Peptides against a protein of PDB entry 4N78. Designs and how they scored, part 234

Target 1, 186 residues: chain A of PDB entry 4N78
Amino acid sequence: HFQVICRLLGYQGIAVVMEELLKVVKSLLQGTILQYVKTLMEVMPKICRLPRHEYGSPGILEFFHHQLKDIVEYAELKTVCFQNLREVGNAILFCLLIEQSLSLEEVCDLLHAAPFQNILPRVHVKEGERLDAKMKRLESKYAPLHLVPLIERLGTPQQIAIAREGDLLTKERLCCGLSMFEVILT
Target 2, 155 residues: chain B of PDB entry 4N78
Amino acid sequence: MAELQMLLEEEIPGGRRALFDSYTNLERVADYCENNYIQSADKQRALEETKAYTTQSLASVAYLINTLANNVLQMLDIQASQLRRMESSINHISQTVDIHKEKVARREIGILTTNKNTSRTHKIIAPANLERPVRYIRKPIDYTILDDIGHGVKW

## One batch from the design tools (peptide; made by RFdiffusion4, then SolubleMPNN)

Design b2_p24_2_s3 (from b2_p24_2, 13 letters changed)
Fold by OpenDDE base, seed 1:
Structure b2_p24_2_s3 (fold): chain B 186 residues (1-186), chain C 155 residues (1-155), chain A 24 residues (1-24)
Amino acid sequence: as target 1 above (186 residues)
Amino acid sequence: as target 2 above (155 residues)
Amino acid sequence: STEDLLERILEELRKTSNFSAFFP
């Protein structure tokens, strides 16, 4: 699903969705969640001492339950605050999955374009074959597919310009060094 | 452009007019041949003359049709070439626009990105001074340290 | 060549098409 979304939206659509999600997250964090956190901080017991270990695990649990009873019983916390936190969590996960899916699509595009851009994969050399000879054969095999040199030889100046720009756009991808998810976490 | 204009405005209309005029002239020639045959004492000579005029007339019409046809074909070829050029231009503009849109989109999404911190795996340089493994002496957890923190019911 | 023959035929047709020469 995320792959399809990435393909349909493209960079522009993804940017718009991400911006809107960031706005929503910011609104949730600075609004409702912040207010609840402030309220919770005010209601939090000022002194929470560790009970004696002699009370055992059940006694210690009851002690903390009693101290936090007002917080636990706060119905709005469960219904509103936790829901908002869930929404924030979902937004974060969505951003992560979109970035991952986009990266996969970009890698696929790069791989498909590679033969046309004189980007050759490192071929596994079987024992006894010279790597250099194999690479030269590969280069020779794919040389006619090099798009930019071909257009530079046969094309008009305008076509050459478009081909070069297209080549650059094909090579420059987010997956090569950029992260959206890191920005979302900051 | 000049050649196409000449074909459209001069050559093809001129050829059509010439063909029409030829039709009118053929009728005159036919009338002449008929009258000449009727009035001539030497019918054989008149017949040979008629054959000559007929052959000439057919050749003339054939030439006019051929010329006109070639001009029309040339016109169509020029127009086809112009359409191909227009198509190429439109495609070029379309590609330029698409590239521009892509650049804009990339700028927009780029604002939402940061450089991946390649975590330089700092080689944890093992501190040269191998601190002697402090023998984990199991110090018994002295739980008495917690005795003063709880409100224990004194009995 | 066929093209040369065609050109010669067309040239002969052009020469014979001068109808104005026959009407005094």
Scores: peptide ipSAE 0.018, ipTM 0.619, DockQ to the pose 0.005; fails the geometry check
Fold by OpenDDE base, seed 3:
Structure b2_p24_2_s3 (fold): chain B 186 residues (1-186), chain C 155 residues (1-155), chain A 24 residues (1-24)
Amino acid sequence: as target 1 above (186 residues)
Amino acid sequence: as target 2 above (155 residues)
Amino acid sequence: STEDLLERILEELRKTSNFSAFFP
């Protein structure tokens, strides 16, 4: 699904969606969540000592339940605050998954363009074959597919310019060194 | 441009008129041949003359049709060439616009990106137990997994 | 009619004539 979304939206659409999500997240964090956190801090027990391990898991749980009774009984925490936290979490996950999907798509694009851009994969050399000879054969095989040199030879100046720009745009992808998710986390 | 204009305004209309006029002329020739045959004492000679006129008329019409056809073809070729040039221009503009849009899109998304810190120098805190460095055997990335995605270039 | 006769003559000439001679 995320791959389809990436394909549908493209860079422009993804950017818009990400920006809006960031706004929403910011609004949730600075607004409702912050207010609830402040309230929770006020009602939080000032002194909460760790119960002795001797009470066992049930006793420890009961202890904390008693200490946090006021927080647990705060109905708005469950209905509003947790919902907002879920929304923030979902937004973060969405951004992560979009980035991952986009990266995959970009890698695929790079791979598809590679033969046309004189980017040759490292060929697995079988035992006994010289890597150099195999690479030379591969280069020779794909030489006619090199788009930019071909257009430079046969095309108009305008076509050459477009081809070069297209080549550059094809090579320059986010997956090569950029991360959106890191920005979202900051 | 001048050639196309000449074809459209002069040569083709002129050729069409000439062809139309030839129809009228052929009728006159036919009438003449008929009358000549009826009035002539030497029917064989009159017939030969009629054949000659008919051949000449046919040749003339064929020439007119051929000339007109060639002019029309030439006109169409010129027009086709013009259309191709227009198409090329439109394509160029379209490509330029697309590239521009892509650049804008990339700038916008770029604002939302940061450089991947290669510094995930996770300090491999060497666990105290020197487990033998698992030789990172660079498994060649099997790109064949991606062969089914898109128009897979079978390498 | 004269027209019919002419058409017949023309048709016969079409059948017998090499029109390639008239086309460059």
Scores: peptide ipSAE 0.014, ipTM 0.616, DockQ to the pose 0.005; fails the geometry check
Fold by OpenDDE base, seed 4:
Structure b2_p24_2_s3 (fold): chain B 186 residues (1-186), chain C 155 residues (1-155), chain A 24 residues (1-24)
Amino acid sequence: as target 1 above (186 residues)
Amino acid sequence: as target 2 above (155 residues)
Amino acid sequence: STEDLLERILEELRKTSNFSAFFP
C-alpha cells in the first residue's frame, strides 16, 4: 500500500503529506499532550523514591500504584492523552513506512536506469574468471546504451542539456544519502 | 514556407483545374472523333486519327495526374516535416517543464530530509583473541524455569 | 469489325473523360 502511495503522490505529494503530518504532530505535542504532561507533573509525587527491593515485585507495584493513584484515576489520560499519543505514533510510523517505500522505489529506478548510465552491477565472478575481464565485457555490452554519450554525439544542444539534467536527476535520489525520518524525529 | 504556399495556392489548384479542363477537352475530342468517323469517306484514316487523339489524350491526362499527385505528395512531405518539428518543440518544452517540476518537487521533499549520518563505522576492532569458536552445544533451553514467571495459566 | 473497335475506343474515351467523379 505504501508503495502505491509513493508512486501516486510522487516527491511533491509525499512532501505535502509529510509536512501536514508534521504540523499535526506538532500541534498534538505542543497542545494537548503538553497540557496533559503539565497536569501530570503537578499531580506527580514530589518525592518518589525507589522502594526497597525487599518489598518484592508485588510490593513495589503496590507502592507505585499508591504513589500514582491520582494519575491512574485521571480518566482523561486514557481517553484523550493516550489517543493523541497514538496519533503521534501512527504519524511517525506512517512517515517511516513512506520513507522505506520511497527508498525502495528509488532503488528500483536506479537499477532500471543503471544500464543507461554506465552503472554496472557487481558481477559475481565465477572461479577462474578475472573480474576485470568480465567487467570490461559488461562495459562493452552496455556501452551502446549509454544515453548521455549517445545524445552528446547525435543530439542537439538542447537535447544534450535535457539528457544531462535527466541523468543527474536520475542519479540524485534521496536513498543515496538522505533521511526524511531523521528529520521527523528531531 | 514559400514552397508549401506555392503548392497549396497555385500548383495543386492549378493542377486540379487543368485536370477538369482536360475532362472537357476529352469530351470534345471524343465527339470530334465520332463525327469525323461517320462523315469521312476514308474510315481507315479516321480511325488512325482517333487512335492518335486517344493516345495523346491519355498521355496528357496521365501527365496531369502524375504532376498533381507529385505536388500533393510533396505538400504532404513538407507538412509532415513541419509536424515533426512542432512535435519536437513541444516535446522539448514538455521535458523542460517536467524537469522543472521534478526539481521543485525534490527541493520540497529535500527540506524534509537530512544527511544520513553515516555513523562512523566504528571499526569493529575484531577482538584480537578470536576465541576459538566454542562449539555452540545447543543446550535445550529448559523453559520450565519460566513457568513460575508470569501469570500463565497453570494447566 | 473496325466499327466495333471504334465504338469501344470512343466508349473508353467517354469513360476516361468522366473525371468529374473524382473532383467534386
Scores: peptide ipSAE 0.008, ipTM 0.627, DockQ to the pose 0.005; fails the geometry check
Fold by OpenDDE base, seed 5:
Structure b2_p24_2_s3 (fold): chain B 186 residues (1-186), chain C 155 residues (1-155), chain A 24 residues (1-24)
Amino acid sequence: as target 1 above (186 residues)
Amino acid sequence: as target 2 above (155 residues)
Amino acid sequence: STEDLLERILEELRKTSNFSAFFP
């Protein structure tokens, strides 16, 4: 699903979705969640010491239950605050998965474009084969596929310009060194 | 443009008219030949004359048809060439617009990106660049940078 | 016969002369 979403939205669509999600997350964090956190801080016991181990697990549990009674009884915490936290979590996960999917698509695009851009794959040299000879053969094999040089030789100035721009756009991808998710986490 | 106009306005209509006139003429020739053969005492001579007229008439018609056909084909070729030029222009504009849109889109998404912190992960010692033959400046795209992003393709 | 040949020739001429069918 995320791959399909990435393909359908493209860079622009993804950007818009990410921006909107950021707004939603910001709104949830700075609004409702912040308010609940402040409220919780007010009702939090100022001094919560660890009970003695001599009271055993049941006694310790009862101690904490008593200390946190006011928090546990705060009904809106479960119904509203936790729901908002889930929404934030879902948004973050969505962003992560979109970025991952986009990166995969970009890598695939780069791989598909590579033969046309004079980007040769690493060839495994079998024992006894000369790497240089194999590389030369590979270069010779793919030389006719080099799109920009081909267009530069045969195309109009306008076509050449478009080809160069297209080549640049193909090479410059987000996956090469940029992260959206890091921005989302900040 | 002038050639196309001449074809459309003069040559092709003229050729059509010529063919129509030829029809009338051929009918007259046919009638003449028939009557001449019937009335002539020398049937052999009449037949030879008919053959001559027939050959001439067929040749004439063939010439007219060929000329007209060639003119029509020429017209179509000119028009096809014009359409191809227009198509090329439209495609150029379309591509320019698409590139522009893509650039805008990339700028927009770029604002939402930051440089990946190259954690001190061990310099993926690029396997010792095997002695690249000197002449071919291979710009290998090192996709290893992508290995940490999702399901990276290990090369 | 020469007559048959003539008729055939005349018929072919008539057929070839019917160009009105091509340019209605």
Scores: peptide ipSAE 0.011, ipTM 0.617, DockQ to the pose 0.005; fails the geometry check

Design b2_p24_2_s4 (from b2_p24_2, 10 letters changed)
Fold by OpenDDE base, seed 2:
Formats: structure tokens, C-alpha cells, sequence
Structure b2_p24_2_s4 (fold): chain B 186 residues (1-186), chain C 155 residues (1-155), chain A 24 residues (1-24)
């Protein structure tokens, strides 16, 4: 599903969705959640000492339940605050999954474009073979597929300019050095 | 452009008119040949003259048709070439617009990104002293050690 | 060779196409 969303929205659509999600998250955090947190801090017992271990686990639980009774019974906390926290959590997860899906798509695009851009995979060298010789053979094999040099040789100045720009756009991807999710976490 | 205009306005219409005029002339030639054959005392000579006129007429029509056909083909080739050039221009514009849109989109999403902290994974410096693999001796867990820890009912 | 033959045929057709000779 996330892969389909990435393909349908493209970079621009993803940017718009992410911006709107960030606005929603910011609104939830600075608004409703902040208000509830402030209220909870006011109602929180100032002194909550650990009960004696002699009361056992049930007694300790009952102690904390009693100390936090007003908070636990606060109906709006369950219905509104926790729901807002779920929404924030879902938004964060959504952003993460979109970024992961986008990264996978970009990597696939890079891999598909590689033979046309003189980007050669690291060849596994068997014992006794020279890496340089294998790489040269590979370069010679894919040399006719290099799009930009081909267009530079056969194309018009306008075609050459477009090919160079297209090549640059193909090579430069977000997955190479940029993270959206890190921005969401800050 | 001048060549195409000349073909469309002068050569092709002129060729069509020439064919039409040829038709009219052929009718006159046919009438002449018929009358000449009827009135001539030497029927063999009249027939040979008719054959000559027929051959000449066919050659003339063939030439006119060929000339007209070639002019039409040339006109179509010029138009096809113009369309191909136009298509190429449109494609270049379209590609330029697409590249621009892509750049804008990338800028927009780029604002929402930060540089990946390539935390240089600290080279795991292999500890100089390879701790000798301490042979794991399975010691039976003596659970009696836990007997003194907790309020468990001593059975 | 074929083009030269076609040109020769067309030239002959051009010479024979002179309708001006049809009207005595």
C-alpha cells in the first residue's frame, strides 16, 4: 500500500502529505496533549514513595492505584488524550513507512538506471582473477549503453542539455543522504 | 515554406488543370482520328496515324500523371518533415517542463529532509587481548540459593 | 542503373508528351 501511495503521489504529493501531517501533529502536541499533560502534572501526587516490599506485588499495585485513582478515573484521558496520542503515533508511523517505501523505490530506480549512467556493480572477484581486468571488461560491455555520452555524440545542443539534467536528476535521490523521518522527530 | 506553397498553389493545381485539358484534347484527337479514318481513301495510313496519336496521347497522360504524383508526394514529404520538426519541438518543451516540475517537487520535499547523520560507526577496535574463550561449563542452577530471597512459603 | 533507366524513360515520356504536335 505504501509503495502504491509513493508512486501515485510522487515527490510533490508526499511533501504535501508530510507537511500536513506535521501540522496536525504539532497542533495535537501543542494543543490538546499539552493541556492534558499540564492538568496531569497538577493532579500528580507530589510525593509518591515506594511502599514497603512487605506488602507484596498486589499491595504495591493497590497502593499505586490508590495514589493515581483520580488520574485513572479521568474519563477524558482515555477518550481524548489517548486518542490524540494514538493519532500522533499513527502519523509518525505513517511518515516512517512512507520514507522506507520511497527509499526502496529510489534504490530500485538507481539500480535500473545504473547501466545507463556508467555505474557498475562491484564484481565478485574469484581467487586468481584481477579485479581491474574484470572491471574493464564490464565497462566495455556497458559503454554503448551510456546515455549521456551517446546523446552528446549524436544529439542536438538542446537534447544534450536535457539529457545531462535528466541524468543528474536520476542520480540524485533522497535516499542517498537525506532523511525526512529525522526531521519529524526533532 | 516557399517550396511547399509553390507546390500547393501552383504546381499541383496546374498539374490537375493540365490533366483536364489533356482529357479535352484527347476527345478532339479521337474525333479527328475517327473522321480521318472515315474520309481517308488509304485506311491503312489512317490507322497508322491513329496508332501514332494514341501512343503519343498515352505517353503524354502518363507523364502528366507521373509529374502530378511526384509533386503530391513531394508536398506530403515536406509536410511530414514539418510535422516531425514540430513534434520534436513540442517534445523538447514538454521535457523541459517536466524537468522543471521535478526540480520544484524535489525542492519541496527537500525542505522536509535533513542530512542523514552517517554516524561513522566507530571502527570496532578489536580488543588487543582476545579473551580466551572461557569454556562454558554448564553448572546446574542451584535453585536453593533463591530460597532465602522472597517471602516464599517454605514447604 | 535502375535510376538511370527510370530517368531515361521519363525523358522519353517528356519528349512524347508535347501535345502541341497533335493539332496540325
Amino acid sequence: as target 1 above (186 residues)
Amino acid sequence: as target 2 above (155 residues)
Amino acid sequence: ETESLIERILERLRKESTFSNFFP
Scores: peptide ipSAE 0.020, ipTM 0.682, DockQ to the pose 0.005
Fold by OpenDDE base, seed 3:
Structure b2_p24_2_s4 (fold): chain B 186 residues (1-186), chain C 155 residues (1-155), chain A 24 residues (1-24)
Amino acid sequence: as target 1 above (186 residues)
Amino acid sequence: as target 2 above (155 residues)
Amino acid sequence: ETESLIERILERLRKESTFSNFFP
């Protein structure tokens, strides 16, 4: 689903969605969540000491349950605050998954373009074959496919310009060194 | 442009008219030949004259048809060339617009990006127990796994 | 193997990429 979304929206659509999500997240964090956090801080027991381990897990749980009874029984916390936190969490996950999906699409584009851009993968060398010779052979094989040099030789100035720009756009991808998710986390 | 205009407005219409006129002329020639043959005392001579007129008429019509055909072909060639030029221009504009849109889109998404901190490869602390290097059996990379992700270029 | 290839390609591209189209 995320791959389809990435394909459908493209860079621009993804950007718009991300921006809107960030606005929503910001609104949730600065609004409802902040207010609840403040309230929770006010009602939080000032002194909550760790019970002795001798009480066992059930006793410790009961102790904390008693200490936090007012918080646990706060109905609005469950209905509103946790929902908002879920929304924030979902937004973060959405951003992560979109970026991952986009990266996959970009990698695929790069791989498909590679033969046309003189970007050759390191080929597995069988025993007895020289890597250099094999790479040269591979280069020779794909040499006719190099688009930019071909267009530079045969094309009009306008075509050359477009080919160069296209080549650059093809090479420059977010997955090569940029992260959206890191920005979202800040 | 001048050549195409001349072909469309003068040469081709003129050729069509000439061909039509030739039909009328052929009818007249046929009538003449028939009458001449009937009235002539020397039938052999009249026949030879008829053959000569027939040959001439056929040659004339053939010439007219050939000329007209060539003019039409030339017209079509010029028009085809014009269409190709227009197509090229449209393609150029389209590509330029697409590139521009892509650049705009990239700038928009770029605002939402930061440089990936290449985590300095933590010093691969050699695990104390050197697990026997699992012989990396280089399985050929099955690129077909990527067939569903890209624009369908099957390797 | 595919992952390693992808990583190598990405690393190479990272070194060559200027990201000129993403940043003004």
Scores: peptide ipSAE 0.045, ipTM 0.723, DockQ to the pose 0.539; fails the geometry check
Fold by OpenDDE base, seed 5:
Structure b2_p24_2_s4 (fold): chain B 186 residues (1-186), chain C 155 residues (1-155), chain A 24 residues (1-24)
Amino acid sequence: as target 1 above (186 residues)
Amino acid sequence: as target 2 above (155 residues)
Amino acid sequence: ETESLIERILERLRKESTFSNFFP
């Protein structure tokens, strides 16, 4: 599904969706969540010392449950605050999955374009074969597929310009060095 | 432009008219040949004359058709060439627009990106000494320790 | 083999590309 979304939206659509999600997340964080966090901070016990280890895990749990009873029983926390946190979490996950899907799509595009851009795979060399000779043969084999040189030789000046720009756009992809998700987390 | 216009307005219509006129002329020739054959005392000569007219008529029509056909083909070739040029121009514009749109889109998404930080995988070193699980001895929880912490309503 | 190729392509592109089109 995310792959389809990426294909459908493209860079522009993804950008718009990400921007809107960021706005939503910001609104949730700075609005309702912040208010609840402030309220919780006010009602939090100022002094919460760790019980003695001698009480064991159940005793310690009961201790904290008792200390936080009023907070746990706060109905609005469960219905509103936790829901908003889920929404934020979903938004973050959505962004992550979109970026991953986009990266996969970009890699596929790069792989498809590679033969036309003089990007050749490393050929497996069998015992006794020279890597250089195989690579040269491969280069020679795919040389006619090089789009930019072909257009430079046969095309009009305008076509050459377009081909060069297209080649550059094809080579430059987000997956090569850019991350959206890191921006979302800051 | 001038050549195409000449073909469309003069040569092709003219050729069509010529063919139409030839039809009427051929009918006259046929009538003549028939009458000539009937009235002539020398039937052999009349026949030879008819053959000559027939050959001439066929040649004339063939020539007219060929000329008209060539003109039509030439017209179509010119039009096809014009269409190809237009198509090329449209494609060029389309490609330019697409490139522009792509650049805009990339700028927009680029604003939402940062350089990938190669996170140094900090090896989480598991502490070597797994503290032996202290046997849980159920000691009664002394809740008196909580008496001082709670905002208990002193009644 | 495919993964290695992808990595090599990406590495090469990282080195050669300026990503000029993604920045204003």
Scores: peptide ipSAE 0.008, ipTM 0.675, DockQ to the pose 0.551; fails the geometry check
Fold by OpenDDE base, seed 1:
Structure b2_p24_2_s4 (fold): chain B 186 residues (1-186), chain C 155 residues (1-155), chain A 24 residues (1-24)
Amino acid sequence: as target 1 above (186 residues)
Amino acid sequence: as target 2 above (155 residues)
Amino acid sequence: ETESLIERILERLRKESTFSNFFP
């Protein structure tokens, strides 16, 4: 599903979605969640001493239930605050999954473009084969597919400009060194 | 452009007019041949003359049709070439717009990105002094340390 | 809230006819 979303939206659509999600998350954090956190801080027991171990686990649990009774009984915390936290969590997860899906798509694009951009895969050398000879053979095999040099030789100035720009855009991808998810986390 | 204009405005219309004129002329030639055959004492000569005119007329019409057809084909080829050039220009503009849109999209998403922190492999600096493995002596948890912290009922 | 978010996203997608490049 996320792969399809990435393909459908492209960079522009993903940017729009991410911006809107960030706005929503910001509004939730600075609004409702902040208010509930402040309220919780006010009702939190100032001094919560550990009960004696002699009371056993049930007694200790009952002690904490009693100390936190006002918080546990705060119905709005369960219905509104936790729901907002879930929404924030879902938004974060969504951003992560979108970035991962986008990265996979970008890697696929890079791999598909590689033969046309003089990017050669690492060749596995069998025992007894010279790496240089195999690489040279591979280079010669894909040399006719190099798009930019081909267009530079045969194309119009306008075609050359477009080819160079297209080549650059193909090589420069987010997955090469950029992260959206890290921006969402700070 | 000049060649296409000449074909459209002069050569093709001229060729059409020539064919029309040829039709009229052929009718005159036919009338002449008929009358000549009827009036001539030498029917064989008149027939041979008619054959000659027929051959000439057919050759002339064939030539005119061929010339006109070739001019029309040439016109169509030039127009097809012009359309291909226009298509190429439109495609170029479209590609330029797409590249521009892509660049804009990348800037927009780029502002939402940061450089991936290449986790500097913190060189695990082995502490110079290998602290001798302190034999984990399981000290029994002395729970009496908690005796002073709790609100326990003093029995 | 989800519907409103979707509507906002769709509206922005409709308005955004020009895209910016992330690489300087």
Scores: peptide ipSAE 0.012, ipTM 0.684, DockQ to the pose 0.110; fails the geometry check

